# Peptides against a protein of PDB entry 5EIB, part 18

Target 1, 366 residues: chain A of PDB entry 5EIB
Amino acid sequence: VDLEPGTMDSVRSGPFGQIFRPDNFVFGQSGAGNNWAKGHYTEGAELVDSVLDVVRKESESCDCLQGFQLTHSLGGGTGSGMGTLLISKIREEYPDRIMNTFSVMPSPKVSDTVVEPYNATLSVHQLVENTDETYCIDNEALYDICFRTLKLTTPTYGDLNHLVSATMSGVTTCLRFPGQLNADLRKLAVNMVPFPRLHFFMPGFAPLTSRGSQQYRALTVPELTQQMFDSKNMMAACDPRHGRYLTVAAIFRGRMSMKEVDEQMLNVQNKNSSYFVEWIPNNVKTAVCDIPPRGLKMSATFIGNSTAIQELFKRISEQFTAMFRRKAFLHWYTGEGMDEMEFTEAESNMNDLVSEYQQYQDATAD
Target 2, 366 residues: chain A of PDB entry 5EIB as posed
Amino acid sequence: VDLEPGTMDSVRSGPFGQIFRPDNFVFGQSGAGNNWAKGHYTEGAELVDSVLDVVRKESESCDCLQGFQLTHSLGGGTGSGMGTLLISKIREEYPDRIMNTFSVMPSPKVSDTVVEPYNATLSVHQLVENTDETYSIDNEALYDICFRTLKLTTPTYGDLNHLVSATMSGVTTCLRFPGQLNADLRKLAVNMVPFPRLHFFMPGFAPLTSRGSQQYRALTVPELTQQMFDSKNMMAACDPRHGRYLTVAAIFRGRMSMKEVDEQMLNVQNKNSSYFVEWIPNNVKTAVCDIPPRGLKMSATFIGNSTAIQELFKRISEQFTAMFRRKAFLHWYTGEGMDEMEFTEAESNMNDLVSEYQQYQDATAD

## One batch from the design tools (peptide; aimed at target 1 Y41 D339 E345)

Design b1_p12_2_s2 (made by RFdiffusion4, then SolubleMPNN; from b1_p12_2, 7 letters changed)
Fold by OpenDDE base, seed 1:
Structure b1_p12_2_s2 (fold): chain B 366 residues (1-366), chain A 12 residues (1-12)
Amino acid sequence: as target 1 above (366 residues)
Amino acid sequence: SAVAKELQAAER
């Protein structure tokens, strides 16, 4: 789905374009112009019924519908505005199904789009209410991984999107292969989301290595485990050491000893015990899939529900507040039928979310 | 992508 035809042509002409049904390409002509309001109230609202017709058709063809998975950006108008409209409409029609998202957070390091903080804040307000599980994929963290860890001088969208694809492949491993932990979206939610509003995940992927790091060390379970818990390996721009893990899932892929995985996972929890809440017992879950990702002998994928994710929301909130105090660019949103109150409500809800994370960070077992 | 090349090079 897109409000621009050129993106659909790029997908269709790509190496995987033929795996999608032609009738499942739903697109507009005008685009959203990086405006959430165009995505949510005007251009996106004209297209949403055509998307819902396809969603219904595909849902009826499922033997066992678990839920929905949306991949979108929060900085642009289509992914943010139309994406959140679609989430709302699907939730109304399928209230008993899981809503899962891969939400790409904007960063000034990656994009010069000035209104991204508005689009992101308005989107987060919708995601808090209308999703059950949201993977926070932060363009700032992706850029920093490409630049610092992978030693890429000028990271491209192609480089960032490759990290996104590796992460998405990792976190969906348990859904795609039988006999795994969190084998369905509902089981994942039960294990990862202790409080309904605190459903924003910090993903990570290992191995991440630069070509110039001559340490052609054989990938080992200890190395994967150490890298997966390293703050520099997180796909969200927050430091886990500044918060506490509510829940964690680790997905190992490749031929390895389950005993060694369990030993290393126990060791990393014991070494980092101060960064876990003590009042959620057995809050770390581990899965091992014998099938490695393409081109790797082994990998590990991390899913963290951490109170440190508030750093990401604080960054967006600070950028939002700086513009909103001056009413900068606001007329582009109000001109599409938005009320100024919706900005204030979105800001308030995101600040409440930050306060909730802080409350559970400071909570003790006593 | 450069990332794909980096991830694949770690195993060589």
Scores: peptide ipSAE 0.036, ipTM 0.638, DockQ to the pose 0.012
OpenDDE base, seeds 2, 3, 4, 5: peptide ipSAE 0.020, 0.025, 0.030, 0.178; ipTM 0.630, 0.558, 0.626, 0.780; seeds 2, 3, 4, 5 fail the geometry check

Design b1_p12_2_s3 (made by RFdiffusion4, then SolubleMPNN; from b1_p12_2, 8 letters changed)
Fold by OpenDDE base, seed 2:
Structure b1_p12_2_s3 (fold): chain B 366 residues (1-366), chain A 12 residues (1-12)
Amino acid sequence: as target 1 above (366 residues)
Amino acid sequence: SEVAKELQKEEK
């Protein structure tokens, strides 16, 4: 789905374009122009019914519909505005199904789109209310991984998107292969989301190794485990050491010893015990899939529900507040039928979410 | 992508 036809043509002409049904390409002629309100109230609202017709048709063809997975950006008008409109409409029609998102957070290091803080804040407000689980994929963290860890001089969208695809492949492993922990979206939500609003995950992937260092590193379970819990490997721009993990899932892939995985996972928890909440028992879940990802002998994917994710929301909130106090570009949103109150409601809800994460960070077992 | 080339090198 896109408001621009050129994106769909790029997907259709791409190496995987033939895996999608032609009728499942739904697109507009006029893009959202990086405006959430165009995506949500005008251009996106004109297209949403045609998308819902396709969603209904594909849902009816499912033997067992678990839920929906949306991949979108929060900085652009289509992914943010139309994406959140779709989430709302799908939630209304399928209230008993899991809503899962892969939400790409904007960063000034990657995009010069000045209104991204508005689009992100308005989107986060919708995600708090209408999703069950959201993977926060932060373009700032992806850029920093490409530059610092992978030693890429000039990270591209192709490099960032490859990290996203590896992470998405990792977190969906249990859904795609039989006999795994968290084998459905609902079990994942039950294990990862102790409080309904606190459903924002920081993902991570290992191994991440620069070309110059590959020849000197063995892929081992201890090295995967150590890298997966390293703050520099998080796909969200927050430091887990500044917060506490509410819940963690680790998904190992490849031929390895379950015993060695369990030993290393216990060791990393014990070493980092101060970064976990003490009042949630058995809050770390581990899965092992014998099938490695393509191109690797083994991998590990991390899913963290951490109170440190508030650093990401604080960054967006600070940028939002600095623009909103100046009334910068508000007329672009209000001109599409949006009320200024929706900005203050979205800011308030995101600040409440930050306060909730802080409350659970400071909570003791007493 | 260069990242794709990084992840594919471990199969050789």
Scores: peptide ipSAE 0.133, ipTM 0.729, DockQ to the pose 0.012
OpenDDE base, seeds 1, 3, 4, 5: peptide ipSAE 0.036, 0.015, 0.022, 0.011; ipTM 0.660, 0.476, 0.519, 0.458

Design b1_p12_2_s4 (made by RFdiffusion4, then SolubleMPNN; from b1_p12_2, 9 letters changed)
Fold by OpenDDE base, seed 2:
Structure b1_p12_2_s4 (fold): chain B 366 residues (1-366), chain A 12 residues (1-12)
Amino acid sequence: as target 1 above (366 residues)
Amino acid sequence: SKVAEELEKAEK
């Protein structure tokens, strides 16, 4: 789905364009112009019914519909505005199904779009209310990984999107292969989401190794485990050491000893015990899939529900507040039929979410 | 992508 035809033509002409049904390409002509309000109330609202017709048709063809997975950007107008409109409409029609998102967070290091803090704040408000599980994929963290870890002098969207695809492949492993822990979206939610609003995940991937260093690194279970818990391998620009893990899932892929995985996972938890809440017993889940990802003998994917995710929301909130106090660019949103009240409601809900994460960070077992 | 080429080189 896109509000611009050119993106859809690029997907169709791409190496995988033929795997998608032609009727499932739904697109507009005018685009959203990086405006959430165009995505949500005007251009996106004109297109949403045609998308819902496709969603219904594909849902009816499913033998056992677990839920929905949306991949979108929160910085743009289409992914943010139309994406959150679609989430709301799908939630209304399928209230008993899991809503899962891969939400790409904007960063000034990656995009020069000045209104991204508005689009992100308005989107986060919708995600708090209408999603069950949200993977926070932060363009700042992806850029920093590409530059610092992978030694890419000038990271491209192609480089960032490759990290996203590796992460998405990792977190969906248990859904795609039989006999795994968290084999459905609802079981994942039950294990990862202790409180309904606290459903924002910090993903991570290992191994992340520069071309020049690959020959000097052994892919071992201890190294994967250590890298997976390293803040430098997190796909969200938060330091887990500044917060506490509520819940963790680790997904190992490749031929390895389950016993060795369990030993290393226990060791890393014990070493990092101060960064876990003590009042959620057995809050770390581990899965092993014998099928490695393409290109690797083994990998590990991390899913963290950490109170440190508040650093991401604080960054967006600070940028939002700096613009909104001056009413900068606000006329582009109000001109599409938005009220200024919706901005203050979205800011308030995101600040409440930050306060909730802080409360559970400071909570003791007493 | 350069990242894709890095992950593909980890297979060799």
Scores: peptide ipSAE 0.016, ipTM 0.431, DockQ to the pose 0.012
OpenDDE base, seeds 1, 3, 4, 5: peptide ipSAE 0.007, 0.006, 0.005, 0.012; ipTM 0.413, 0.457, 0.374, 0.427

Design b1_p12_3 (made by RFdiffusion4)
Pose (drawn by RFdiffusion4):
Structure b1_p12_3 (pose): chain A 366 residues (1-366), chain P 12 residues (1-12)
Amino acid sequence: as target 2 above (366 residues)
Amino acid sequence: PPPRRAALPGKP
């Protein structure tokens, strides 16, 4: 789905472009120009019922639908504006299904548009209310990993998307292969989301590799465990050691000692016990899958529900406030008939989300 | 015309 028609061509000319159902391409003529109001209201509303028809068709041909997963950026107009409209319409029509999103957060290091904080805040407001699980993929973190760790002086979207694809593969492994833990979206959500609004996850993986060089050696289980908890291996630009984990899911892929995995996971939990909330006993679940990802014999994927994610929302909020106080470009949004109060409502909801993460960060079992 | 607002159907 895109309001921009040129997106259809690039996907089809891609390696697996012909595998998609031709009828499932739903596109507009213009597109939003980084205007969330255009995406939602104006233009996305024009296009949205066509998308829902396709969604309804895919759903009726499902033996037992688990739910939906949406990939989109929060900084633009279509993936953000229309994407959250689609989520709200799907929530109305399929209220008992899990909604899961892979949402990429904007960063000034990657994109040169100062309205992106507007678009992201209006979107975060929708996701807080309407999604069950959201993987926070931070362009800030992706750029820093490429620039500082992978030593790519000029990271491209291809460089960033290599990190995203490795992450998406890792976090959906329990859904795609036989296993006991978090095997479906609802079971994953019950294990990861103690409070409905706090459903933004920090993903990480090890080893971090630059695409096209080179290999190995394959990591030891200790090396995997330590790297997957490392702040430098997170896809969200937050220091996990600045907050506390409410829940964690770890996924080890490849051939390895299940006993050694157990010992190392127990080791990181009790050496660093102060970083795991004490009022959620046994809050770290571990899954092993025998099939490694491409190019690797061993890998680990980390999914964290950490109070430290408030740093991501504080950064967006600060940029949003800096722009919104000067009312810059606000007429672009209200020109599409959007209420200015929706900006204030979204800002308040995001700041409420930050306070809630801090409340549980300071909470004690006493 | 009055300004518009986005829907928030909320979670079950």

Design b1_p12_3_s1 (made by RFdiffusion4, then SolubleMPNN; from b1_p12_3, 5 letters changed)
Fold by OpenDDE base, seed 2:
Structure b1_p12_3_s1 (fold): chain B 366 residues (1-366), chain A 12 residues (1-12)
Amino acid sequence: as target 1 above (366 residues)
Amino acid sequence: APPKRAPLPGRK
């Protein structure tokens, strides 16, 4: 789905364009112009019914529909505005299904789009209310990984998207292969989301390898475990040491000893015990899949529900507040039918979410 | 219109 035809033509002409049905390409002509309101109330609202017809058709073709998986950007107009409109409409029609998202957070290191803090804040408000699970993929963290860890002097969207694709492949491993922990979206939610609003995850991946690097260093299980818990491997720009883990899932892939994995996972928890809440028993889950990712002998994927995610929301909130106090560019949103109150409500709900994370960070076992 | 995203190097 896109509000611009050129994006869809690029996907269709790409190496994998034939994997998708031609009738499942739904697109507009005008684009959202990086405006959430165009995505949500005008251009996106004109296109949403045609997308819902495709969603219904594909849902009816499922023997066992678990839920929906959306990949979108919160900085753009289409991914943010139309993406959250689609989430709302799908939630209304399928209230008993899991809503899962891969939400790409904006960063000024990656994009010069001045209004991204508005689009992100308005989107986070919708995600708090209408999603069950959200993977926070932060373009700031992806850029820092590419530059610092992968030694890329000028990171491209291809380099960032390589990290995203590796992470998405990792977190979906249990859904795609039989006999795994968290084998369905609902089991993942039960294990990862102790409080309904606190459903934002920090993903991470090991080993971090650049596209075209032939030096696939075969990492050991100890090295994978250590890298997976390193703050530099987090796909969200938060330091886990500034918060506490509510829940963690680790997904190992490749031929390895389950015993060695369990020993290393216990060791990393014990070494980092101060960074876990003590009042959630058995809050770390581990899965091992014998099938490695393509081109690697082994990998580990991290999913963290941490109170440190508040650093990401605080960054967006600070950027939002600095613009909103000046009423900067508001006329572009209000001109598409938005009220100024929707901005204040979205800011308030995101600040409430930050306060909830802080409350659980400061909570002790009574 | 809001400023278009400056594409990172490598988006056509």
Scores: peptide ipSAE 0.038, ipTM 0.529, DockQ to the pose 0.026
OpenDDE base, seeds 1, 3, 4, 5: peptide ipSAE 0.008, 0.036, 0.027, 0.037; ipTM 0.475, 0.511, 0.494, 0.529

Design b1_p12_3_s2 (made by RFdiffusion4, then SolubleMPNN; from b1_p12_3, 6 letters changed)
Fold by OpenDDE base, seed 1:
Structure b1_p12_3_s2 (fold): chain B 366 residues (1-366), chain A 12 residues (1-12)
Amino acid sequence: as target 1 above (366 residues)
Amino acid sequence: AAPKRAPLPGRR
């Protein structure tokens, strides 16, 4: 789905364009112009029914519908505005199904789009209410991984999207291969989401190795475990040492000892015990899939629900507030039928989310 | 008192 035809044509002409049904390419002509309100109230609202017709048709063809997975950006107009409209409409029609998202967080390090803080804040307001699970994929963290860890002098969108694809492949492993922990979206939510609003995950993927060091690095269970819990490996720009893990899932892939995995996962929890809440028993879950990812002998994928994710939301909130106090560009949103009150409600709800994460960070076992 | 896990969204 897109409001621009050129993106859809690029997907269709790409290496995997033939795996999608032609009738499932739903697109507009005008785009959203990086405006959430165009995505949500005008251009996106004209297209949403055509998308819902496809969603219904594909849902009826499912033997066992678990839920929905949306991949979108929060900095643009289509992914943010139309994406959140689509989430709302799907949730209204399928209230008993899981809504999962891969939400790409904007960063000034990656994009010059000045209005991204508005689009992100308005999107987060919708995601808090209308999703059950959201993977926070932060372009700032992806850029920093490419530059610092992968030693790429000038990271490209291709380099960032490579990390996104590896992460998405990792977190969906249990859904795609039988006999795994979190084998369905509902089980994942039960394990990962202790409180309904606190459903924002920091993902991570290991191994991440620069081209110059690949030949010298052994792929071992201890090294994968150590890298996966490293703050520099988080694909959300927050330090897990500034918060506490509510829940963790680790997905190992490849031929390895389950005993060694369990030993290393116990060791990393014990070494980092101060960074876990003590009042959620058995809050770390581990899965091992014998099938490695393409081109690797083994990998590990991390899913963290941490109170440190508030650093990401604080960054967006600070950027939003600096623009909103000046009423900068508001006429572009209000001209598409938005009320200025919706900006204030979205800011308030995101600040309430930050306060809720802080409350659970400071909570003790009485 | 330690916080308790809440029900999943949509199981209202």
Scores: peptide ipSAE 0.070, ipTM 0.576, DockQ to the pose 0.054
OpenDDE base, seeds 2, 3, 4, 5: peptide ipSAE 0.057, 0.015, 0.032, 0.024; ipTM 0.640, 0.423, 0.671, 0.493

Design b1_p12_3_s3 (made by RFdiffusion4, then SolubleMPNN; from b1_p12_3, 6 letters changed)
Fold by OpenDDE base, seed 1:
Structure b1_p12_3_s3 (fold): chain B 366 residues (1-366), chain A 12 residues (1-12)
Amino acid sequence: as target 1 above (366 residues)
Amino acid sequence: MAPKRAPLPGRR
């Protein structure tokens, strides 16, 4: 789905364009112009019914519909505005199904689009209410990984999207291969989301290795485990040491000893025990899939529900507040039928989410 | 003026 034809034509002409049904390419002509309100109230609202018709048709063809997975950006107008409209409409029609998202967070390090903090804040407000699971993929963290860890002098969207694709492949491993922990979206939610609003995940992937160092690095279970828990490997720009893990899932891929994985996962928990909440028993889950990712002997994918995710929301909130106090660009949103109160409500709900994460960070076992 | 699309990093 897109509000611009050129993006869809690029996907269709790409290496994987033929894996999608032609009739499932739903697109507009005008685009959202990086405006959430165009995506949500005007251009996106004109297209949403055509998307819902495709969603219904594909849902009816499923032997067992678990839920929905949306991949979108929060800095743009289509992914943010139309994406959250679609989430709302799908939630209304399928209230008993899991809503999962891969939400790409905007960063000033990657994009000069000045209105991204508005689009992100308005999107987060919708995601808090209408999703069950949200993977926070932060363009800031992706850029920092490309530059610092991968030693790329000038990171490209191709380099960032490579990390996104590896992460998405990792977190979906248990859904795609039988006999794994969290083999369905509902089990993942039950294991990862102890509180309904606190469903924002910090993903991570290992190994991350620069091209120059690949030949010298042994892929071992200890190295994967250590790298996966390193703050520098988080795909969200948060330091887990500034918060506490509510829940963790680790997905190992490749031929390895389950015993060695369990030993290393126990060791990393014990070493980092101060960074876990004590009042959630058995809050770390581990899966091992014998099938490695393409081009690697083994990998590990991390899913963290951490109170440190509040650093991401605080960053967006600070940027939002700095623009909103000046009423900068508001007329572009209100001109599409949006109320100025929706900005204040979205800011409030995101600040409430931050306060809720802080409350559970400071909670002790009585 | 519509919000300028940031140029995609790395496409000249």
Scores: peptide ipSAE 0.029, ipTM 0.511, DockQ to the pose 0.026
OpenDDE base, seeds 2, 3, 4, 5: peptide ipSAE 0.005, 0.018, 0.009, 0.028; ipTM 0.454, 0.498, 0.496, 0.502; seed 5 fails the geometry check

Design b1_p12_3_s4 (made by RFdiffusion4, then SolubleMPNN; from b1_p12_3, 4 letters changed)
Fold by OpenDDE base, seed 3:
Structure b1_p12_3_s4 (fold): chain B 366 residues (1-366), chain A 12 residues (1-12)
Amino acid sequence: as target 1 above (366 residues)
Amino acid sequence: APPRRAPLPGRR
């Protein structure tokens, strides 16, 4: 789905374009112009019914529909505005199904689009209410990984998207291979989301290795475990050491000892015990899949529900507030039928979410 | 129109 045709043509011409049904390519002509309100109220609203018809048709063809998975950007107009409209409409029609998102957070390091804080804040407001699971993929963290860890001097969207694809493949491993922990989206939600609003995940992937170091790095369970818990490998730009993990899932892939995995996972929890809440028992879950990702002997994927994610929301909120106080560009949103109150409501709900994360960070076992 | 996302240099 897109509000521009060129993205669909790129997908069709791509190496996997033929795996999608032609009728499942739903697209507009005008685009959202990086305006959430165009995505949500005008251009996106004109297209949403055509998308819902496809969603219904594909849902009816499922023997056991678990839920929906959206991949979108919160900085743009289509992914943010139309993406959140689709989430709302799908949630209304399928209230018993899991809504999962891969939400790409905007960063000034990656984009000069001035209105991204508005689009992100308005999107987060919708995601708080209408998603069950949201993987926060921060373009800032992706850029920093590419530059600092991968030693890419000029990171590209191709390099960022490579990290996203590796992470998406990692977190969906349990859904794609039978007999795993979190083998369905609902079990993942039960294990990862102790509080319904606190469903924003910090994803991470290991190994992350520069091209020059790849030949010298042994892929070991200890190294994967250590890298997976390193703040520099988080795909959300927050430091887990500034918060506490409510829940964690680790997905190992490749031929390895379950015993060694369990030992390393216990060791990393014990070493970092101050960064876990003590009042959620068994809050770390581990899965091992014998099938490695393509081109690796083994990998680990991290999913963290951490109160440190508030740093990401605070960054967006600060940027939002600095623009909104000036009423900068508001007329572009209000001109598409959006109310100025929706900005204030979205800001409030995101600040409430930050306060909720802080409350659970400061909570002790009574 | 709001400034388009500065394209990170795409793989040409």
Scores: peptide ipSAE 0.047, ipTM 0.565, DockQ to the pose 0.025
OpenDDE base, seeds 1, 2, 4, 5: peptide ipSAE 0.039, 0.032, 0.031, 0.042; ipTM 0.560, 0.547, 0.563, 0.590

Design b1_p12_4 (made by RFdiffusion4)
Pose (drawn by RFdiffusion4):
Structure b1_p12_4 (pose): chain A 366 residues (1-366), chain P 12 residues (1-12)
Amino acid sequence: as target 2 above (366 residues)
Amino acid sequence: SNLDEMRRLFRA
């Protein structure tokens, strides 16, 4: 789905572009120009019922639908504006299905548009209310990993998307292969989301590799365990050691000692017990899958529900406030008939989300 | 109207 028609061509000319159902391409003529109001209201509303028809059709041909997963950026107009409209419409129509999103957060290091904080805040407001699980993919973190760790002086979207694809493959492994833990979206959500609004996850993986060089050696289980908890291996630009884990899901892929995995996972939990909330006993679940990802014999994927994610929302909020106080470009949004109070409502909801993460960060069992 | 509907959905 895109408001921009040129997106259809690039996907089709891609390696697996012909495998998609031709009828499932739903596109507009113009597109939103980084205007969330255009995406949602104006233009996305024009296009949205066509998308829902296709969604309804895919759903009726499902033996037992688990739910939906949406990939989109929060910084633009279509993936952000229309994407959150689609989520709201799907929530109305399929209220008992899990909604899961892979949402990429904007960063000034990657994109040169100062309205992106507007678009992201209006979107975060919708996701807080309407999604069950959201993987926070931070362009800030992706750029820093490419620039500082992978030593790519000029990271491209291809460089960033290599990190995203490795992460998406890792976090959906328990859904795609036989296993006991978090095997479906609802079971994953019940294990990861103690409070409904706090459903923004920090993904990480090990080893971090630059695409096209080179290899190995394959990591030891200890090396995998330590790297997947490392702040430098997170896809969200937050230091996990600045907050506390409410829940964690760890996924080890490849051939390895299950016993050694158990020992290392127990090791990181009790050497660093102060970083795991004490009022949620046994809050770290571990899954092993025998099939490694491409190019690797061993890998680990980390999914964290950490109070440290408030750093991501504080950064967006600060940029949003800096722009919104000067009312810059606000008429672009209200020109599409959007209420200015929707900006204030979204800002307040995001700041409320930050306070809630801090409340549980300081909470004690006493 | 479509505008009312969009505002409703936004605050839903």

